# Ledger of designs, part 86: peptides against a protein of PDB entry 2FGR

Target 1, 331 residues: chain A of PDB entry 2FGR
Amino acid sequence: SSVTLFGIVDTNVAYVNKDAAGDSRYGLGTSGASTSRLGLRGTEDLGGGLKAGFWLEGEIFGDDGNASGFNFKRRSTVSLSGNFGEVRLGRDLVPTSQKLTSYDLFSATGIGPFMGFRNWAAGQGADDNGIRANNLISYYTPNFGGFNAGFGYAFDEKQTIGTADSVGRYIGGYVAYDNGPLSASLGLAQQKTAVGGLATDRDEITLGASYNFGVAKLSGLLQQTKFKRDIGGDIKTNSYMLGASAPVGGVGEVKLQYALYDQKAIDSKAHQITLGYVHNLSKRTALYGNLAFLKNKDASTLGLQAKGVYAGGVQAGESQTGVQVGIRHAF

## One batch from the design tools (peptide; made by RFdiffusion4, then SolubleMPNN)

Design b2_p14_2_s2 (from b2_p14_2, 8 letters changed)
Fold by OpenDDE base, seed 5:
Structure b2_p14_2_s2 (fold): chain B 331 residues (1-331), chain A 14 residues (1-14)
Amino acid sequence: as target 1 above (331 residues)
Amino acid sequence: SALAALLSRLRIGL
């Protein structure tokens, strides 16, 4: 048996030029290059190629020392693995987000990430961003000739909100091809939730691909999220991302990512462009800087996720600029 | 869109 303590502390100075009032926000933020975390994991060899595993992971907020407490809401799983793949029981990334967020060059964190995995509809479920689920059973295949898949089901446990039943039920999965420089995947998910106390299905489809040319990596995402409401019509967002990264001088990485969020329910677009640089001081320690521009059009109110400083929206049609400069340390 | 055509094919299986 083995137990490994691991973590990341990522803390930054962040600035955004506009909040919901039009005022600037600045201060010490968290999770600019990678989500800060503390985790425990381990495995036990059961013989015959079977292994038991556990994984407990919580978010760290280095700016406030976890003033609101610590929990294992990032992952809390027990697993069995072997030649058949891996079965996991417990709260985790849903299979769709686990695979499809891997194409985000900003690691689904900070001011630069793909924001498609979002609660677009004021969904009342705890995980209406499509990222994680409680009560999750997941299965991951081995990689066979590049092909791999993951499937998940989360129990609703008869959770109700208003007239909505089955809240928190998730079903989803992905199929992927991962071979050498190429990665490509298709993810499909449905989550039951509520909007305005009414039953709502959150449907998600995501296509991701990346290719590593050695000198640079290209990555892309195509997503549609649809909150199917019984009353008021569907809330649909089409999200697009294209990013490039390149190594710099053997110790650095430059990243450029563009995203478009076409918010159909409000006939409004948001454009995000982010330039990032990571400078590796060691295998475990990096300096980083991110510069992001978010241009809202029409009724769009999206804000950059400067976690610990400001992660709210802006006024409709307003543009926001964000900066993060920080230290990431992994242990 | 190519996405709409893919969605129409996938709606037949879910």
Scores: peptide ipSAE 0.006, ipTM 0.471, DockQ to the pose 0.011
Fold by OpenDDE base, seed 4:
Structure b2_p14_2_s2 (fold): chain B 331 residues (1-331), chain A 14 residues (1-14)
Amino acid sequence: as target 1 above (331 residues)
Amino acid sequence: SALAALLSRLRIGL
């Protein structure tokens, strides 16, 4: 049996040139290159190729010392694993996000990430971004000649919001091919939620692919999210991402990522472009910088996610520039 | 199946 304490402390100086009032915001932010975390994990060999596992992980906010408290909302799972794969019980990344966010070159955090995994419809569920779920059962297959899959179901536990029942129910999964330099995946998910107190299905389809050329990696995402409301039209967003990363001088990595968010319900697009650089001072410590530009068109109000500084929207049709410069330390 | 119902609802209109 083993127990491992692990973590990441990632803290940055961040700037955005516009908030919802049109004012600049700056300060100390968190999680610019990797989400800051503290965790405990362990494995017990039960014999016969069966293993028990646990994983407890919470977010760390290095700017305020977790003033709002600490919890294991990132992951709180017990698992059994073996030749059959892995079954997990507890709050985690849903299988679709766990797999499909792996194509995001910005690690689903900071001002650079693919923002497609979002609550596009003012959904009233706690996890309407499609990233995690409470009461989750997950199953992950082994890798069979490149083929792998994951499936998940989250219980709603009769949670209601307004007239909406089954809130927080998730069903989803992915199929993938991961072999050498190639990764490709298809994810499908449905989550039950509410919008305006009315039952709403958050339907998601995501395609992801990446190829590692050694000298550079290319990565792409195609996503459709639909909030299907019982009353009113569907809130549909098509999100597209293309990114490249390359090693620099054996100790650095440069990243460039573009995303387009076509918000059909408001007939409005947002364009995101992010340049990132990571400089490894060691295997555990890195300096990083991110420069992001977000152009909203028409009624689009998207904001860059400068966690700890400003993560709100901007005025309709406004452009936002963001910068993060920080330290990431892993232990 | 729930997956088939999901697929039918998702209507791949990419």
Scores: peptide ipSAE 0.007, ipTM 0.468, DockQ to the pose 0.013
Fold by OpenDDE base, seed 1:
Structure b2_p14_2_s2 (fold): chain B 331 residues (1-331), chain A 14 residues (1-14)
Amino acid sequence: as target 1 above (331 residues)
Amino acid sequence: SALAALLSRLRIGL
């Protein structure tokens, strides 16, 4: 049996030119290139090709020293793995987010990531962004000639909000092809939640693909999120992403990513474009910079996620510029 | 939208 302590401390200076009042915000932020984390993981060989595993991971907030406390809400799993694949029990990334966020060149964090995995409808469930679930059972297949899949079910445990029952129930999965330079996947998920105290289904479909040309990588996402409500009609968002990354001088990586969020319930679009650079000082330490532009149209109020500084919305139809410059250290 | 056309082709009634 082995136990590994691991983590990332990622802290930045961040700026956004507009908040909800139209004022600038700046300060020390976290998780600009990778989510800051502390974790414990280990494996035990049980013989016959069977392994037990555990993984405990929480977020670190280096700006305030975790003043709101520490928890294992990122992942808290026990697993069995072997030739059959891997079964996991406990809070984790849901299979759909685990696979489909891998196409985000900004690692699902900072001011540059794909923001499609969102609570678009003021859902009252704790995980209505479609990223993680409590009470989760997950299964991941081996890779069979490139083909792989993952499936998950989360128990609601009779959680209620208002008149809504089954809150927090998740069912979902993906199918994928991962071979050499090519990755492609399709994910489907449904989550039970509440909006305004009424039962609501969060349905999600995501298509992702990437190709590594060696000199550059291209990546894309197509997503629809739909909160199905009995009253007030469906809240539908179509999200699109296209990104490119390239190595620079063997020690750097440049990234450019565009996203479009077509918010159907308010007939409004938001456009996000982000330029990022990572400079590797070592295998464990990097400097980084991100520059992001978010253009809201019409009734759209989306904000860039400058965690630790400002992650709120802006006024309707306003544009926001964000900058992050920071240090990432992995251990 | 291109996505609606894709979803229609995939016969995924979302």
Scores: peptide ipSAE 0.006, ipTM 0.449, DockQ to the pose 0.011
Fold by OpenDDE base, seed 3:
Structure b2_p14_2_s2 (fold): chain B 331 residues (1-331), chain A 14 residues (1-14)
Amino acid sequence: as target 1 above (331 residues)
Amino acid sequence: SALAALLSRLRIGL
């Protein structure tokens, strides 16, 4: 049996040139290259190739010292693993987000990530971004000649919001092929939620692929998210991402990523371009810089996620520029 | 299946 304490402290100076009032915001932010976290994990060998595991992980906010408290909302799982794969019980990344966010070269973190995994419809469920779920059972297959899959179900526990029942129910999964330089995946998910107190299905389909050429990596995502409302019609977003990364001088990595968010319910597009650099001072410590540009069109109000500084929207049709410069330390 | 119901609901028009 083993128990490992682990974590990341990632803190940055961040700037965005526009908030919802059109004013600039700047300060000390968190989680610009990796989400800051504290965790405990361990395994027990049960013999015969069977292992028990636990994982407890919470987010750290280094700018305020966790003023809102600490919890294990990142992951709180017990698991069994073996030749059959892994079964997990407890709050975690849903299988679809766990797999399909792996194609995001910004690791779903900071001002540069693919923002497709979002609550596009003011859904009233706590996890309407499609990233995590409470009451989750997950299963992950082994890798069979490149082929792998993951499945998940989250219980709603009869949670209601307004007239909506089954709130927080998740069902989803992915199939993937991971072999050498190639990765490709298809994910499908449905989450039950509410919008305006009315039952709503958050339906998601995501295709991801990446190829590592050694000198550079290319990565892409295609996603459709639909909030299917009983009244008022569907809130549909088509999200697209293309990114490239390359190693620099054996100690650095440069990343460039473009994303397009076609928000059909408001007939409005947003374009995101992010340049990132990571400089490894060691295996555990890195300096980083991110430069992001978000162009909203028409009624689009998307904002860059400068966590700890400003993560709100902007005025309709406004563009936002963001910068983060920070230190990441892993332990 | 829940998957078939999801696929029918998604009405994929990418």
Scores: peptide ipSAE 0.007, ipTM 0.483, DockQ to the pose 0.013

Design b2_p14_2_s3 (from b2_p14_2, 9 letters changed)
Fold by OpenDDE base, seed 1:
Structure b2_p14_2_s3 (fold): chain B 331 residues (1-331), chain A 14 residues (1-14)
Amino acid sequence: as target 1 above (331 residues)
Amino acid sequence: SELEKLLSVLSIGL
């Protein structure tokens, strides 16, 4: 058996020029290039190509020393793996988010990431962003000739909110082709939730692709999220992302990513553009900087996610500029 | 858009 302690401490100075009142916010933030985390993982060889595994991972908040506590809400799984692939039991990334966020060049964190995996409709479920689930069973296939897939089901355990039943139930999966420089994936998911105490289905479809040219990588996402409410119209968002990254001088990486969030229920768009740079001081330590612009149109109120400083919205139709400069250390 | 139509068609099975 093996047990590995691992983690990332990522802390930054962050600034946003506008909050919900139109005021600037600045301070010490977390998780600008990678989510700060502490984890334990291990494997046991059971013989015959079968392995048992565990993974426990929680978020670290370096700005306040985890003043609100520490938990394993990032991942808390036990697994069996072998030639058949991997079965996981426990809270984790749902298969759709695990695969489709891999096309985000900003690692689903900081002020630059694709923000499509969101609670667009004031859903009352704890995981209505479509990222993780409690009570999850997941299965991941091996890669066979490039083809791979993942499937997941989360039990609702008869959780209710208002008149809504089955809250927290997830069903979803992806199919993918991963071969050399090419990756492409299609993900489908449904979560049962509530909006205003009424049953709501959070339906999600995501297409992702990337190609690594060696000198640069291109990546893209196309997503539709629909909150199908028992009463009232669908709350639909179409999200688009296109990004490029390139190595710089063997020690750095530059990233540029654009996203468009077409919020159909309010007939309003938001445009996000982010420039990022990572400078590797070693294999484990990097300096980074992110510069993001978020332009809201009409009734859109989206804000950049400067975790630890300001992650709220802005006034309708306002633009926000964000900066993060930080240190990432992995162990 | 064409993309919205495609996404709508693919999402009917959810």
Scores: peptide ipSAE 0.010, ipTM 0.482, DockQ to the pose 0.011
Fold by OpenDDE base, seed 3:
Structure b2_p14_2_s3 (fold): chain B 331 residues (1-331), chain A 14 residues (1-14)
Amino acid sequence: as target 1 above (331 residues)
Amino acid sequence: SELEKLLSVLSIGL
């Protein structure tokens, strides 16, 4: 068997012009271009085209040296793979997030990502952002002439919050077409959670597409997230994203992404626009800069995710500007 | 919207 140690250390200087009090925040942050991580992975060939695998991955916080500790909450899977595809057991990205976040040109990281995969309703489940799940079984098909799919189920293990008795149950999947320059996917998911101690379903539908023109890539997302509550009505958000990226001089990439978050329960919109640049010093080391603008309207309080500096909200109707400049190193 | 319709179907089926 082979065992590979791998990781990313991504650390930045970050600034946001407003926090929840209206004050600026600045300092050393983490994970501006890629999530900082440490991982172990390996594969064993079992013969006949069958392989066993493991993957253990945790987040690294370079600004404080993991003061809160280290864990494998990013991924902790054992797998079997072959001509049938791949089966995974353990905590991982849920199939819907794994596929549909691939259309985010900021890779769900830093101040520029699509923020649709969010806990929109103060859900009390640990993974109510729809990104990962505990107790997950996942299956991924091979690619059949472009067509591929992924499915997942996570056990709730009778986790209770208030009167909710199935918290953490996930069921979801995607279908996709990936062929040459084109990618398109549809994802559907439901998670059982609680809001205010009451059983709530987090329903999610996401459509993604991208096309690589060689000189530039276009990418888009359409998402609805709905927290279905028995009391108090549904909390629905429609999220939209459109982005473009282009290579620069063979060593750089420029990215521009716009997102709109239509928060129906508060009849309020937020607009996000982000400009990013990555400069590759090598295959493993890059410099980067991100500039993001988040405009909240009406009762919207969304904040940019300057991890390690400030990731909270702002006052209702306030706008936030964020900057990150950093180094990413992969090993 | 079409997304709302699909989500409604999901809500019945799951």
Scores: peptide ipSAE 0.000, ipTM 0.452, DockQ to the pose 0.012
Fold by OpenDDE base, seed 4:
Structure b2_p14_2_s3 (fold): chain B 331 residues (1-331), chain A 14 residues (1-14)
Amino acid sequence: as target 1 above (331 residues)
Amino acid sequence: SELEKLLSVLSIGL
């Protein structure tokens, strides 16, 4: 058996030019290039090609020293793996997010990431962003000539909100082709939640693809999220992303990513463009900078996610500029 | 758009 302690401490100075009041926010933020984390993981060979595994991972908030405490809400799984693939029990990324966020060149964190995996409807469930689930069982296939898949089911455990039952139930999965420079995936998910105390289904479809040309990588996402309310109109968002990354001088990486969020329920679009640079000082330590511009149109109020500084919305139709400059250290 | 139409068609099964 083996046990590995691992982590990332990522802390930055962040600025956004507008909050919900139209004022600037600045300070020390976290997780600008990678989510800061502390984890334990290990495996045991059970013989016959069967392995047991565990993974415990929590978020680190370096700005306040985890003043709200530490937990394993990032991942807390036990697993069996073998020639059949892997079965996981416990809180984790849901299969759809685990696969489809891999196309985000900003690693689903900081001010630059694809924000499509979001609670678009003021859903009252804890994980209405479609990223993780409690009480999750997941299965991941091996890779068969490039083809792979993942499936998951999360128990609701009779959680209720208002008149909504089955809150937190998740069912979803993806199919993918991963071979050499090419990756492509299709994900489908449904999560039971509540909006305004009423039963709501969060349906999600996501298509992702990337190609690594060696000198550059292209990546794209197409997503529809739909909060289907029992009473009231559906809350639908179509999200689009296109990104490129390239190595610079053997020690750097530049990233450019554009996203469009077409928020159908309010007939409003938001445009996000982010330029990022990572400078590797070593295999474990990097400096980074992110510059993001978010243009809200009409009734759109989206804000950049400058974690630890400001992650709220802005006034309708306002544009927000964000900057992060930080250090990432992995151990 | 054609893309929205495609996404709509793919979402019918959800």
Scores: peptide ipSAE 0.008, ipTM 0.467, DockQ to the pose 0.011
Fold by OpenDDE base, seed 5:
Formats: sequence, structure tokens, C-alpha cells
Structure b2_p14_2_s3 (fold): chain B 331 residues (1-331), chain A 14 residues (1-14)
Amino acid sequence: as target 1 above (331 residues)
Amino acid sequence: SELEKLLSVLSIGL
């Protein structure tokens, strides 16, 4: 058996020009290029091509030293793997988010990521952003000539919020084709939650694709999230993303990503554009900078996720500019 | 839009 300790410490100076009051926020933030983390993982060869595995991973907050504590909410899995693929038990990324966030050139982190994986409806479930689930069983196939899939089910364990009695139940999966420079995926998920104490289904469909041209990579996402409420009608958001990345001088990477969030329930759009640069000082250490613009229209109140500084919304129809400059170190 | 139509058709399975 082997046990590997691993982690990332990513800390930045961040600025946003507007908060919910219209005031600027600035300070030391976390997780601008990669989510800061501490983890333990290991595998055991059981013979015959069968392996056992474990993975324990929690978020690190370098700005405050984890003042609110440490946990393994990023991942806490035990697994069996072999020629059949991998079965995982425990809290993890749900299969849909695990696959479809891979098309986000900002790795679902900092002020630049695709924000489609969100709680759009004030859902009362703990994971109504569709990213992770408790009580999750997941299965991932091997890659068969490019074709692969993942499936997951999370137990609700009779969790009740208001009159909703199945909160936290997840069912979902993806099918994908990953071959050479091409990746394409379709993900479907349903999560049971509550809104206003009433049973609500969070339905999600996501299409993702990327192509690596060698000189640059293009990536795209198309997503619909729908919170199906018994009262008040559906809360639907269509989210779109297009991004490009290119290596610079063998030591750097530039990223440009645009996203559109069409929030149908409030007939309001938000536009996000982010420019990022990463400069690798080594295999483990990088400097980075992100510049993001978020333009809310009409009733939209979206804010950039400057974690550790300000991650709240803004006033309706307000635009926000964000900057992060930081150090990422992996160990 | 055509995209909304496609997403709606694909979401019927949910």
C-alpha cells in the first residue's frame, strides 16, 4: 500500500470594484488559479487487476489558516478499480460536474470560471450547485476507443426540508468521447431539493466539448439548469461558455473565456469575460493573474467569486470588475 | 432559439 500526501496552497491579492453596497473590496484571497487543498490518497493492489483506493481531500484557506476548521468535503471516498472501471463510495464530485467542469479553462476556480454549476433558485439543499453530493455511489467506465461514461446515485437518507422528504437525492451521469485532441460530453442530472420548503427538482443538462490544436485549445459548454417548483413555476437558466487557451514561451499559459448566463425566471442576462495568465516558475510553483469583467443586465445580481475577499452579489444591473494576482504552490 | 429547443428536447429525459 502507498499513502501520498498532496496539496496546493494558492493565495492571492484580490480586488473587486463593487459589492452589494456598491463599494470596493480588496485583500488577501484564496484559490485564484487552483483550489487550495490538503489531501491524502492511496492505493492497494489486491491482485488480479483489482485495486482498493482511498481519497481524502479538504479545502485550505491560506488567508485565515482555516479559521472555520478543516474537513474532507472536497472528497472522502473509498474505491475499487480494475478492468471494469472504478466504483467510488463517499462524498465526491458528482459524475456530471466531474466531467463537465473539465471543459472550464479556469478549472471552476477563482474569478474566471464558468458559473453555470450554481444554485439558481435559492435551493435549500447543501449541494444545490450540482457540484458534489453526500452519500454518493459513483461508477466510471474504462475508456473504450474514446468512449467513456460515469454514473452516480446519492441517497437522500430521508432528509426533510419543509414538506420535501427526498432532499439530497441525486441521479445523474454522462457519456463522453475522449480521443486525442477531441473531447465531447453530454451530462444529465436530477437532484431533489427544496425551495421555500417545497419539493423541487433540480434538472441539469450540460454539453461540453474541447479541441486541442496544439498551438491553442478551444473549449465550450452549453448548460440548462431548471429548478422545477410545484408553486411559482420553473426557474430556468441557460448558460453558455466559450474559451481559448494557448501556451506562451513554454513557461506560460494565457486564457480567455466568455460566459453568458441567461436567467429566464428574471428575464435577465449576465456576461462574464476573463483574461488569465499563469507563469510557471517550476513544475510546482506558478505566478498568476486574472482580470474579469461581469456585466449584469436588468435584474441580474451575479458577482465574481473572489474567494476570501468577496464572493457575494452586486446590485441589480451593476457591472463588476475583479482582479487576482497570486502564487500557486503544489506539493 | 435552436439551442433552447435542443436543450429542451434533451431535457425531456430528466
Scores: peptide ipSAE 0.009, ipTM 0.489, DockQ to the pose 0.011

